# Designs tried in a protein design run: peptides against a protein of PDB entry 7Z53. Part 31

Target 1, 150 residues: chain A of PDB entry 7Z53
Amino acid sequence: PRIKNQADCIPFFRSCPACPGSNITIRNQINALTSFVDASMVYGSEEPLARNLRNMSNQLGLLAVNQRFQDNGRALLPFDNLHDDPCLLTNRSARIPCFLAGDTRSSEMPELTSMHTLLLREHNRLATELKSLNPRWDGERLYQEARKIV

## One batch from the design tools (peptide; aimed at target 1 N52 Q67 D80 N81)

Design b2_p21_8 (made by RFdiffusion4; failed a check: the pose's geometry)
Pose (drawn by RFdiffusion4):
Structure b2_p21_8 (pose): chain A 150 residues (1-150), chain P 21 residues (1-21); non-standard residues A16 CSO
Amino acid sequence: as target 1 above (150 residues)
Amino acid sequence: SSEELEEELMERLTEYHESLL
């Protein structure tokens, strides 16, 4: 009903196999995230990304926030610096990149981005309250405790 | 200060994404 040209096709990349190039093993696929319900969409599933998501400027245990933009004085997710950045293409003049989050699909829908941004703010809210209660806690403890709650 | 923090994050992300290649 839409593509009248049968020489055309819809693009598709096979998933990456767990054992590349093997004739012995039955091909299986890979999960890049922790299967646990652990807010890995907020905090990341790999150690470097997790560090990049954290605010390292102080001992407050905060996740990083966007430095150029706010939503009425509240935090937005930080921008990611991707090579193939699809978000810039949606509005050339706006030049607003994709967001950095615990998962790479946070910008797929604004509705989804809103939920990520909400959980970012909630983490920082909890870390702030926990600092008021336990001034002796360092940045790592505040981070871990807030992460545990989220 | 916000500009410096953003530049530092962007530099790290450049290294991070290059290391995944």

Design b2_p21_8_s1 (made by RFdiffusion4, then SolubleMPNN; from b2_p21_8, 10 letters changed; failed a check: the pose's geometry)
Amino acid sequence: MAEKLEQERLARQKEYYESLL

Design b2_p21_8_s2 (made by RFdiffusion4, then SolubleMPNN; from b2_p21_8, 9 letters changed; failed a check: the pose's geometry)
Amino acid sequence: MAEELERERQERQKEYYLSLL

Design b2_p21_8_s3 (made by RFdiffusion4, then SolubleMPNN; from b2_p21_8, 15 letters changed; failed a check: the pose's geometry)
Amino acid sequence: SAAAEEAARLAAQREYYAALL

Design b2_p21_8_s4 (made by RFdiffusion4, then SolubleMPNN; from b2_p21_8, 13 letters changed; failed a check: the pose's geometry)
Amino acid sequence: MNAELERKRQEEQKKYYLSLL

## One batch from the design tools (peptide; aimed at target 1 N55 S57 L100)

Design b2_p22_1 (made by RFdiffusion4)
Pose (drawn by RFdiffusion4):
Structure b2_p22_1 (pose): chain A 150 residues (1-150), chain P 22 residues (1-22); non-standard residues A16 CSO
Amino acid sequence: as target 1 above (150 residues)
Amino acid sequence: TFTTRQREMAARPKNPANIAPP
């Protein structure tokens, strides 16, 4: 009903196999995230990304927030620095990149971005309250406790 | 693929534009 040219096709990349190039093993695929319901979409599933998501400027246990833009004085997710950045293409003049989150698909829909941004703010809210209660806690403890709650 | 995109996201250094002042 839409593509009249049968020489055309819809693009598709096979998923990455767990055992590349093997003739012995039955091909299986890979999960890049923790299977647990653990808010890995907020905090990341790999150690370097997790660090990059954290605010390292102080001992407050915060996740990083966007430094150029706010939503009526509230935090937005930080930008990612991708090579193949699809978000810039949606509006050339706006020059607004994709967001950095615990998961790489956070910008796929603004509705989804809103939920990620919400959980970012919630973490920082909890870390702030926990600091008021337990001033002796360092940045790592505040981070872990807020993460545990979220 | 998703797994490649996620691995690439995890392998990148922190964007300096995201570094907050003390």

Design b2_p22_1_s1 (made by RFdiffusion4, then SolubleMPNN; from b2_p22_1, 10 letters changed)
Fold by OpenDDE base, seed 2:
Structure b2_p22_1_s1 (fold): chain B 150 residues (1-150), chain A 22 residues (1-22)
Amino acid sequence: as target 1 above (150 residues)
Amino acid sequence: TEAELQLLRAARPRPPENIAPP
């Protein structure tokens, strides 16, 4: 059955199809994500998103972490700020907004959430260690160097 | 040191732990 209340739907928009090299019966969309190797799922592929994922309150080169919740003292992904947050809409009682990550699907699949959380922690760990090794590096240098290692 | 940086570059993330839902 088609959902009548469209206001409560997760807004999925269909992208352009990828050009098939053969007779493909399944419509394949263009992958808007860059390679896994560059960790764009963590850092974002676009500068505005990348900036929003960073902790800009200091010069430590850290990614932003959740300000409300922790996992036994460990960092969680920050919340997004969506006008019509689908995570809030899909579970009214939980009142938990969607997570913010480089991959927009981070709140849709627990596997992605876990992966992003892990890599968030790893980045921040690396940035912290790089700071100890190179105390004169600013936040941008720490962020970029940690990003290269991840 | 450069040696420490090399070790850092070789570092692998720890296996993920169970994340409690907030």
Scores: peptide ipSAE 0.020, ipTM 0.399, DockQ to the pose 0.025
OpenDDE base, seeds 1, 3, 4, 5: peptide ipSAE 0.018, 0.018, 0.018, 0.020; ipTM 0.440, 0.418, 0.401, 0.452; seeds 3, 4, 5 fail the geometry check

Design b2_p22_1_s2 (made by RFdiffusion4, then SolubleMPNN; from b2_p22_1, 11 letters changed)
Fold by OpenDDE base, seed 4:
Structure b2_p22_1_s2 (fold): chain B 150 residues (1-150), chain A 22 residues (1-22)
Amino acid sequence: as target 1 above (150 residues)
Amino acid sequence: TEAELQLLRAARPRDPRNVAPP
């Protein structure tokens, strides 16, 4: 191995292949985190992150939104609070931090950022509609039900 | 209600490839 000090190594293993049901030549990996199409990129796959992505200031089941900026009244992703924020470092003049999302790559690709934003908006829309339909639901239920729909 | 949830799901633009059989 090129690196002799094993302490300097980050263990990274190739995911196990999923068994193909058909004569598929493309290798798929087993998803051990979540179900297929779970929008984990929006909600996060880990509970601490998931909590940070939520608006916990009320019982509306909403995802957190940007507190500084909006897009014509529409929500934007909240900013993260990173040490040595790479987004700030990338463009010193812009002074725009990285976004906080379920996928840590959200700020790396504008398309991904956009998708996160859209799904954020959709979740919040759904949660709002669910609140209207089910006014007795608490924030947790609204969040979970909206998440299921997304 | 569950029925309302189903309505909300149905109200979303849906990929025609992902239509549940009747």
Scores: peptide ipSAE 0.021, ipTM 0.382, DockQ to the pose 0.021
OpenDDE base, seeds 1, 2, 3, 5: peptide ipSAE 0.015, 0.015, 0.010, 0.020; ipTM 0.376, 0.365, 0.382, 0.475

Design b2_p22_1_s3 (made by RFdiffusion4, then SolubleMPNN; from b2_p22_1, 10 letters changed)
Fold by OpenDDE base, seed 5:
Structure b2_p22_1_s3 (fold): chain B 150 residues (1-150), chain A 22 residues (1-22)
Amino acid sequence: as target 1 above (150 residues)
Amino acid sequence: TEAELQLERARRPRPPENIAPP
């Protein structure tokens, strides 16, 4: 069954399988594994990116979530703001940019996107529970403690 | 971590309140 409305699909930018970039794929896989161990795909490995992945509008220690879309009330990854967004270029009708995550491949592989989404939700869940248990904790404490648990 | 311990404690069911016999 062909989805007639392409607007209902999240565009993914996959590298052409015909591209001989075997070394790039291996490097990306190794980086993905490292990111998986420390959850850097969710939090970012660099401080500027990490700050962009956080919700800085409050002191709840939350990760940023998509402000345009939700999955039946559940959080989705925020969008990136790329000058030449490949996701927008590949599907002009959908007008859905690439996701922002700690790993730039978040919009290349749906399985990775799903994992990031789940971990984002888990972090926010943990931060919320920790806030309930520790009302005096600031956003930084909540964020760091939740990050340690994830 | 302390946070993990707190979460674990929070998930433990409250011990049943000893209802004082009438």
Scores: peptide ipSAE 0.236, ipTM 0.701, DockQ to the pose 0.014
OpenDDE base, seeds 1, 2, 3, 4: peptide ipSAE 0.019, 0.017, 0.019, 0.022; ipTM 0.478, 0.438, 0.386, 0.483; seed 2 fails the geometry check

Design b2_p22_1_s4 (made by RFdiffusion4, then SolubleMPNN; from b2_p22_1, 10 letters changed)
Fold by OpenDDE base, seed 5:
Structure b2_p22_1_s4 (fold): chain B 150 residues (1-150), chain A 22 residues (1-22)
Amino acid sequence: as target 1 above (150 residues)
Amino acid sequence: TDAELQLERAARPRPPENVAPP
């Protein structure tokens, strides 16, 4: 799902200028953003939220992904379960709820949503590769090691 | 990539963490 209510979006200012060019520059900027965001926005700053952001159905150390939608086969953020979901109220015809992330404002800023999505994918990629390299690691170890790399 | 390098490092057994002196 894509955020369709762009009129209510809060502009996001990047700490570094967006330079067109190499994948390295983009990656470095993402890393700078992750350092700024402390990745706590992806993993959650509190344990209850952090647990809700994880896939607890297996021992793969993955973050939870959207169960209804994918982006051309790639993962999307899971939906939150809010009683009064502001995303649903803003556009009643679209019926797209807010995304669950470490920051409740994730659905208000499409740039933030995109970044969270990318970091979600990166974490799950890293956890998958770590599982391949360390088959005996449990889900907690995989999650923590992937988190440290991100 | 940096991520791959970090993966390779993570795949290695960690030395025991030094306990911070009291």
Scores: peptide ipSAE 0.021, ipTM 0.476, DockQ to the pose 0.027
OpenDDE base, seeds 1, 2, 3, 4: peptide ipSAE 0.019, 0.018, 0.018, 0.016; ipTM 0.433, 0.442, 0.439, 0.424

Design b2_p22_2 (made by RFdiffusion4)
Pose (drawn by RFdiffusion4):
Structure b2_p22_2 (pose): chain A 150 residues (1-150), chain P 22 residues (1-22); non-standard residues A16 CSO
Amino acid sequence: as target 1 above (150 residues)
Amino acid sequence: DPVKTEYYEADMAGNGVTPLPR
């Protein structure tokens, strides 16, 4: 009904196999995230991404927030610096990149981005309250406690 | 895009993050 040219096709990349190039093993695929319901979409599933998502400027246990833009004085997710950045393409003049989040598809829909941004703010809210209650806690403890709650 | 890179760097610097490769 839409593609009249049968020489055309819809693009598709096979998933990456767990055992590349093998003739012995039955091909299986890979999960890049923790299977647990643990908010890995907020905090990341790999150690370096997790650090990059954290605010390292102080001992407050906060996730990083966007430094150029706010939503009526509230935090937005930080921008990612991707090579193949699809978000810039949606509006050339706006020059707004994809967001950095615990998962790489946070910018797929604005509706989805809103849920990520919401959980970012909630973490920082909890970490702030926990600091008021327990001033002796360092940045790592505040981070872990808020993460545990989220 | 240079503006994209600038936004990313500002986010990292403002948050005191020395970025790690992923």

Design b2_p22_2_s1 (made by RFdiffusion4, then SolubleMPNN; from b2_p22_2, 9 letters changed)
Fold by OpenDDE base, seed 4:
Structure b2_p22_2_s1 (fold): chain B 150 residues (1-150), chain A 22 residues (1-22)
Amino acid sequence: as target 1 above (150 residues)
Amino acid sequence: DPVARELAEADYRGNGVVPEPV
């Protein structure tokens, strides 16, 4: 996994081994995400990354979303702009770049991609609701309050 | 990477609002 900031590392713990029914002595270990309830990975721990993950084009306190693709009208993670994009290199024909998230592993592990996507949607939902309830709040306030709730 | 740059340039910031389920 590509780790830019140690503070953004998501710890994994050893779960139950998968033992195939055959006399295969090879023990398959499955790691589980320990921080699936921690949404901090969505926001980034460093300010430059955090800013890049935000929609700064308005005062709605939203996280940035993909402007090219949607999931049945729902948000997807924005694409990153990597010099050597491993996602593009893995499958050049698909031409789907890596997603931008608080953790660079979001594109390396589909489970993380899904989690980031869900939490992105939840943040934006909350921020939208907070804007409705508090129309005088600026984008920073909305972002921070939504982040606290997630 | 030219491909990455091309794709990134097509990705802009919109309103970011996720519609509520109908």
Scores: peptide ipSAE 0.027, ipTM 0.432, DockQ to the pose 0.189
OpenDDE base, seeds 1, 2, 3, 5: peptide ipSAE 0.019, 0.021, 0.018, 0.021; ipTM 0.476, 0.572, 0.494, 0.445; seed 1 fails the geometry check

Design b2_p22_2_s2 (made by RFdiffusion4, then SolubleMPNN; from b2_p22_2, 8 letters changed)
Fold by OpenDDE base, seed 1:
Structure b2_p22_2_s2 (fold): chain B 150 residues (1-150), chain A 22 residues (1-22)
Amino acid sequence: as target 1 above (150 residues)
Amino acid sequence: DPEARALAEADYAGNGVTPLPV
C-alpha cells in the first residue's frame, strides 16, 4: 500500500511500531533485507503461511498473485485479510489493505514490497520454465524446485 | 466492496497498475 503521510508512526501489530528515521525502523529493515537474501520471507517461515502464499488452484507450482490489480501485465502481491489491518488504519482514505507476504511489515515499506514483488515474479517465472522443461512434474515438485533456485 | 475497489483503482491508476476482471 501507498503511505501518503510519512510523518506518522506506522503501527506494527506483530512488532513494535516504527517511526520514520528511528533506530527501530532501521533495524527492522536490515533484518528484513537479510531475510530477502535467503528468500525466506517470500515463502513464509511457517507452513500455514507458506500454504496461503501458494496458488493451490492448479498444479503449476506458482505463488499466489493479486486478483484485483496487475502492474503493466506483471503480477503483484496478493492482499491479506487482517482483522486489524495497519495499512487500512494508517490511511483510511486510500483503503488499500496490506499485502500477504512472508513478512507482514513488507506492506508498510515500499522497498520491501518491491523486493517481495520481484521475487514473487521470479519464482513464478522459474516455475513456468521448469514446467516447460519437465512436463510431468506436479505442482509440489515445481514449487519446491523453483524455491531452491531462488 | 465496490467503493473500496474504486478508491484502490484510483490510487493504482497513476502508477501503471491496471485492474483485473472480477
Scores: peptide ipSAE 0.078, ipTM 0.535, DockQ to the pose 0.068
OpenDDE base, seeds 2, 3, 4, 5: peptide ipSAE 0.076, 0.077, 0.070, 0.075; ipTM 0.501, 0.517, 0.533, 0.511

Design b2_p22_2_s3 (made by RFdiffusion4, then SolubleMPNN; from b2_p22_2, 9 letters changed)
Fold by OpenDDE base, seed 4:
Structure b2_p22_2_s3 (fold): chain B 150 residues (1-150), chain A 22 residues (1-22)
Amino acid sequence: as target 1 above (150 residues)
Amino acid sequence: DEVAKELYNADMEGNGVVPQPV
């Protein structure tokens, strides 16, 4: 990813799966789509929600991911805890609740779930890459810098 | 819903999050 402020970067590069290559095409595609996406839908506009959307088990600056389910090994959004969960009500036999997002209205817009998932993955990819480039950055710095790039 | 609560709590715990009221 292109870091806007080069002054904040340590001139160090460490090999990692998130390093640029084939991921550039994915990044460009996501960037084209982000023009239509409010970042608050991914990160949350309120601090309590934003904290709930982060992985706080380490200092890697990652967003929280689903603990039970993955998509062919790739991350999915964590589940939300909604009163009168519309996803559960839609198909009671499936017993799958709505996903947690930065905007609670996303529960009413399931079409955005895929985009939110992609941005989740992109953030975590960026944070991982930034960790490789800046190994001394803590989780907060990694999270914030990745957020700025997304 | 108990199912949602259980899954939510598992996700929060797994991500090291103490869930805050939203």
Scores: peptide ipSAE 0.599, ipTM 0.934, DockQ to the pose 0.621
OpenDDE base, seeds 1, 2, 3, 5: peptide ipSAE 0.018, 0.579, 0.017, 0.588; ipTM 0.437, 0.925, 0.490, 0.929; seed 3 fails the geometry check

Design b2_p22_2_s4 (made by RFdiffusion4, then SolubleMPNN; from b2_p22_2, 7 letters changed)
Fold by OpenDDE base, seed 3:
Order: sequence, then structure tokens, then C-alpha cells
Structure b2_p22_2_s4 (fold): chain B 150 residues (1-150), chain A 22 residues (1-22)
Amino acid sequence: as target 1 above (150 residues)
Amino acid sequence: DPVARELAEADYRGNGVTPLPV
């Protein structure tokens, strides 16, 4: 988001690589969004959580996606595997399990869930594109480079 | 809880979310 009142703001700048076929404007926009929401909410602030948020079944550098549901072929956040799922316990009407994200609060606010979903999709899109451009990169490299762009 | 899971799935389907063949 573009903030017009910058009197009390500190400018933040990030570089984005220019890749063939990539939409740089989208990347820049996503970077702005991640700075706004804190990318740690998407990727996790701790390494164990960050690993659990990744798809480790392949070398594509992808974040894990929901294995039960999609949105018109598009990815959704994975469910957490909580023994005592607070989302199920507190909201008896919806009875939706908590999503697994970098922040547990992601399941508490639909707006955050939506944002995380979009960023998940963007990461995976970027990782896929990077794989196409750099077919010899392993999953770790793809993940890290995509994370840098997001 | 399997019951809660089933209900959750129903809710997602009702919201236009597509179940994946698993």
C-alpha cells in the first residue's frame, strides 16, 4: 500500500531481480505487502516452524499447501495438526481447523488468512518460475530466492 | 475429531472451496 502521509514514516527499499518473463511490478507490490504484514507471518519466525511450512516432498522450494481443498485450482493454506485445535474448540459453528502459518493468529482473522493465502500463492509461483529459469537449483535455493523476492 | 473435520469440510464446500481428491 502507498502511504501518502510520510511525515512519521521511515522509507524501506528492497531490490528485486529482473528475470525474463517475470512481472516485476507484481514482485514489487508483493514486497510492499510483505513489509506491511511482516513476512515472518508467512514463512515463520523460527526455523522449526519455517521447515514445517515448506513442502519437503520435492526439490521445488514450495511452501506447503492444503491437501484437502483448493480454490478454483488455486492453493489454500495447509491445516495445522493440533491435537487440541483451538479453532475447533472455540468456534463451534464454523468448526474449521486452524491453518498452519507463520503466525497462529492467521486463523483468527479472515483478512490475514486471505493475505497469507495470496502470499503463499505468490511464493509458489515465484519458486516455480525460478525453477524454470534455473533448473539445477535445489529446493533450498529455490525457496530462499523466492522468499527474498516476496 | 472426525465429526469436526466433516463439518469443516462441509463448510468449505459451502463456501465454494473445492475438495481435492486425496
Scores: peptide ipSAE 0.056, ipTM 0.521, DockQ to the pose 0.063
OpenDDE base, seeds 1, 2, 4, 5: peptide ipSAE 0.022, 0.021, 0.018, 0.024; ipTM 0.443, 0.504, 0.442, 0.520

Design b2_p22_3 (made by RFdiffusion4)
Pose (drawn by RFdiffusion4):
Structure b2_p22_3 (pose): chain A 150 residues (1-150), chain P 22 residues (1-22); non-standard residues A16 CSO
Amino acid sequence: as target 1 above (150 residues)
Amino acid sequence: RTYTPLPLMSPELNQAVLNAAH
């Protein structure tokens, strides 16, 4: 009904196999995230990304926030610096990149981005409250406690 | 993947986050 040219096709990349190039093993695929319901979409599933998502400027246990833009004085997710950045293509003049989050698909829909941004703010809210209650806690403890709650 | 590090946040921005969290 839409593609009248049968020489055309819809693009598709096979998933990456767990055992590349093998003739012995039955091909299986890979999960890049923790299977647990643990808010890995907020905090990341790999140690370097997790650090990059944290605010390292102080001992407050915060996740990083966007430094150029706010939503009526509230935090937005930070930008990611991707090589193949699809978000810039949606509006050339706006030059607004994809967001950095615990998962790489946070920008797929603005509705989805809103939920990520909401959980970012909630973490920082909890870390702030926990600092008021327990001034002796360092940045790592505040981070872990808020993460545990989220 | 190699991640581009985020810049450190300014005090003013940290304060704005704290205010919003309250």

Design b2_p22_3_s1 (made by RFdiffusion4, then SolubleMPNN; from b2_p22_3, 11 letters changed)
Fold by OpenDDE base, seed 2:
Structure b2_p22_3_s1 (fold): chain B 150 residues (1-150), chain A 22 residues (1-22)
Amino acid sequence: as target 1 above (150 residues)
Amino acid sequence: REYVPQPLLSDELIQQIIEAAK
């Protein structure tokens, strides 16, 4: 996806060296972002997780969204169902329950969560557009085609 | 070029989520 307002963005290149002396959390963010090309952080690298990240209630090829909260009318990641939520226990800065994403580290920092959220929105946007262009495509086709474009 | 967005979640929303998660 393309960020339109570049003034609100931090430039990032996959080939850029990591900052020396960075903590584990920051490093994890950089590592997750360097894998941006395959978008596995959004869709999951394993089929069971990938299925859990999808909206299976219809044939629109959408990723699942949070059913409790929206961000000014826009979609948020769904919550994971963790009893001992490590996001609440260990992340005193964010102090939000863990979001479910393709990367288990998605909720460690708001920046990662935001990126995953944007990609979620972009996927759903693409799937919606593809549905309008190809009304006979089923949910699987819409999901896969949107995934290829992201 | 690739870009990393600034955090999207408002402080108010985060607070709401925290309270709802208790």
Scores: peptide ipSAE 0.017, ipTM 0.456, DockQ to the pose 0.033
OpenDDE base, seeds 1, 3, 4, 5: peptide ipSAE 0.017, 0.108, 0.016, 0.013; ipTM 0.456, 0.655, 0.437, 0.384; seed 3 fails the geometry check

Design b2_p22_3_s2 (made by RFdiffusion4, then SolubleMPNN; from b2_p22_3, 10 letters changed)
Fold by OpenDDE base, seed 5:
Structure b2_p22_3_s2 (fold): chain B 150 residues (1-150), chain A 22 residues (1-22)
Amino acid sequence: as target 1 above (150 residues)
Amino acid sequence: RVYTPQPLLSDELIEQVIKAAK
C-alpha cells in the first residue's frame, strides 16, 4: 500500500548499476537521494545537541535510539528530557514525552517525526555497513562518514 | 552549525555500502 503522507517519503532515483563479477545481465541499481535534506534536522546544528543525539556507549558511530519503544523492531527517535515537557503537559494520560532531534519541531509535526525516524534508521544502517566494510574505523569515523552519505 | 566535511569515501565505496545496506 502506498503511503498517503508524501512528506514521509524520501525520493530516490537510480544511478549507476553495479554488476557482480562478469555478469552483465544482472544489475544491482544504486539509488541516490533526489532531494536536498538538511542534515541538521537529524544530527543537530549545535555540537552539544549533536553529541546528545549520538550513541556514545560504543564505537559504532550510531545515533541514539529510543530505549523504551520500537516500531516492529525498528528504531524510533529518543525521548528528550525536558523539565517542562510540553508533550507530556498536552496529554498527561498518554505520558509520551517529546522526541529528541536536531529540530525542536520533531514532536510538533508528524511529518518531521517520520522523516527524522527514517533518516535515523538510514544513518544507523549505513554506519553498520561501514563498520562491516571498515572494521578499523572508530565511532567518530563511522559517524562522520555515515553522516556524509545521508 | 556543525561542520560537515566533504565526503572522503569514493563513489565506488559508497555504492558498495548502499548495496550492502539493502
Scores: peptide ipSAE 0.017, ipTM 0.401, DockQ to the pose 0.060
OpenDDE base, seeds 1, 2, 3, 4: peptide ipSAE 0.016, 0.015, 0.011, 0.012; ipTM 0.363, 0.375, 0.365, 0.383

Design b2_p22_3_s3 (made by RFdiffusion4, then SolubleMPNN; from b2_p22_3, 10 letters changed)
Fold by OpenDDE base, seed 3:
Structure b2_p22_3_s3 (fold): chain B 150 residues (1-150), chain A 22 residues (1-22)
Amino acid sequence: as target 1 above (150 residues)
Amino acid sequence: RVYTPQPLLSDELIEQVIEAAK
């Protein structure tokens, strides 16, 4: 059946097949990166937020990490500094404030929290590698290059 | 949306960094 309201349609296109030989019975698809990960949820879509998510205490181009807790030696998201922290109000006995991330929903959805945490670690690893390759790069350059790679 | 500058590194070098970070 055809959709009458064409304005609501989202087009999808099939990828091209890859034929390494003339008599191939198995159809393979061309491996291509047709999309990129939008990491705005990690870095923030606004400059003030993006700056708050960075570790500005050094020139390593790192994202800020939690200063109170680690996950088996690995970094966790930093805590936000909210006047009326809804996470603290939800469970006062837990005493865990909301996490700070590029997406305000980071503390509400565990799946987002996990994803943000992993990408945080990935950025910091990339920045560390870039520093090793380019010892004279400042924090801004390291941050921007790592961000582009993520 | 935050401006994303073009990478200053070559594609080859970027790939090397990605592999090293895994």
Scores: peptide ipSAE 0.016, ipTM 0.353, DockQ to the pose 0.068
OpenDDE base, seeds 1, 2, 4, 5: peptide ipSAE 0.009, 0.011, 0.012, 0.015; ipTM 0.326, 0.363, 0.359, 0.400

Design b2_p22_3_s4 (made by RFdiffusion4, then SolubleMPNN; from b2_p22_3, 11 letters changed)
Fold by OpenDDE base, seed 3:
Structure b2_p22_3_s4 (fold): chain B 150 residues (1-150), chain A 22 residues (1-22)
Amino acid sequence: as target 1 above (150 residues)
Amino acid sequence: RVYVPQPLLSDELIQQIIDAAK
């Protein structure tokens, strides 16, 4: 049956098959990531937020990390500083504030929190390597160049 | 095809955060 209201339709397309040989009986799909990471969720799409996500205490071009907690020595997202923190209000006994990220949903969805955490670590790793390769680069350049690579 | 990462924050770590915040 065809949908009469075409305005409400969402199109889906089949991925292309991969045929390594001429006489292949088993149909394989092309191994490709059809989605891409939107860096705005990590760095923020607004300049004020983007600045708040950065470590401005040095010229290393790093993103800010949690100052209270680490994950087996690895960085975690910094906490936000909201006047009426919805995370604190959700469970007052837990007293855990929301994480600060480019996406406001970062504290609500564990999968997003994890992804943001990984990308935070990757950015800081890249910035560190870029600093090693280019010792005279300032924090702004390190940050921007690392952002382009992520 | 969207690949969603698995949670990195263990229950243990979450509990540590909770305990430290109290």
Scores: peptide ipSAE 0.053, ipTM 0.604, DockQ to the pose 0.042
OpenDDE base, seeds 1, 2, 4, 5: peptide ipSAE 0.019, 0.025, 0.016, 0.012; ipTM 0.459, 0.520, 0.396, 0.359

Design b2_p22_4 (made by RFdiffusion4)
Pose (drawn by RFdiffusion4):
Structure b2_p22_4 (pose): chain A 150 residues (1-150), chain P 22 residues (1-22); non-standard residues A16 CSO
Amino acid sequence: as target 1 above (150 residues)
Amino acid sequence: SRDEYIEEHFQPGNPPFSERDP
């Protein structure tokens, strides 16, 4: 009904195999995230990304927030610096990149981005309250406690 | 849409400073 040219096709990349190039093993695929319901979409599933998502400027246990833009004084997710950045293409003049989040698909829909941004703010809210209650806690403890709650 | 979301939600601002470790 839409593609009249049969020489055309819809693009598709096979998933990456767990055992590349093998003739012995039955091909299987890979999960890049923790299977647990643990908010890995907020905090990341690999140690470097997790650090990049954190605010390292103080001992407050916060996740990093966007430094150029706010939503009526509230935090937005930080930008990611991707090579193949699809978000810039949606509006050339706006030059707004994809967001950095615990998962790489946070920008797929603005509706989805809103939920990520919401959980970012909630973490920082909890970390702030926990600092008021327990002033002796360092940045790592505040981070872990808020993460545990989220 | 994405453009509507950006129009409604992105304003230049002075957010608390954040330092990242990429």

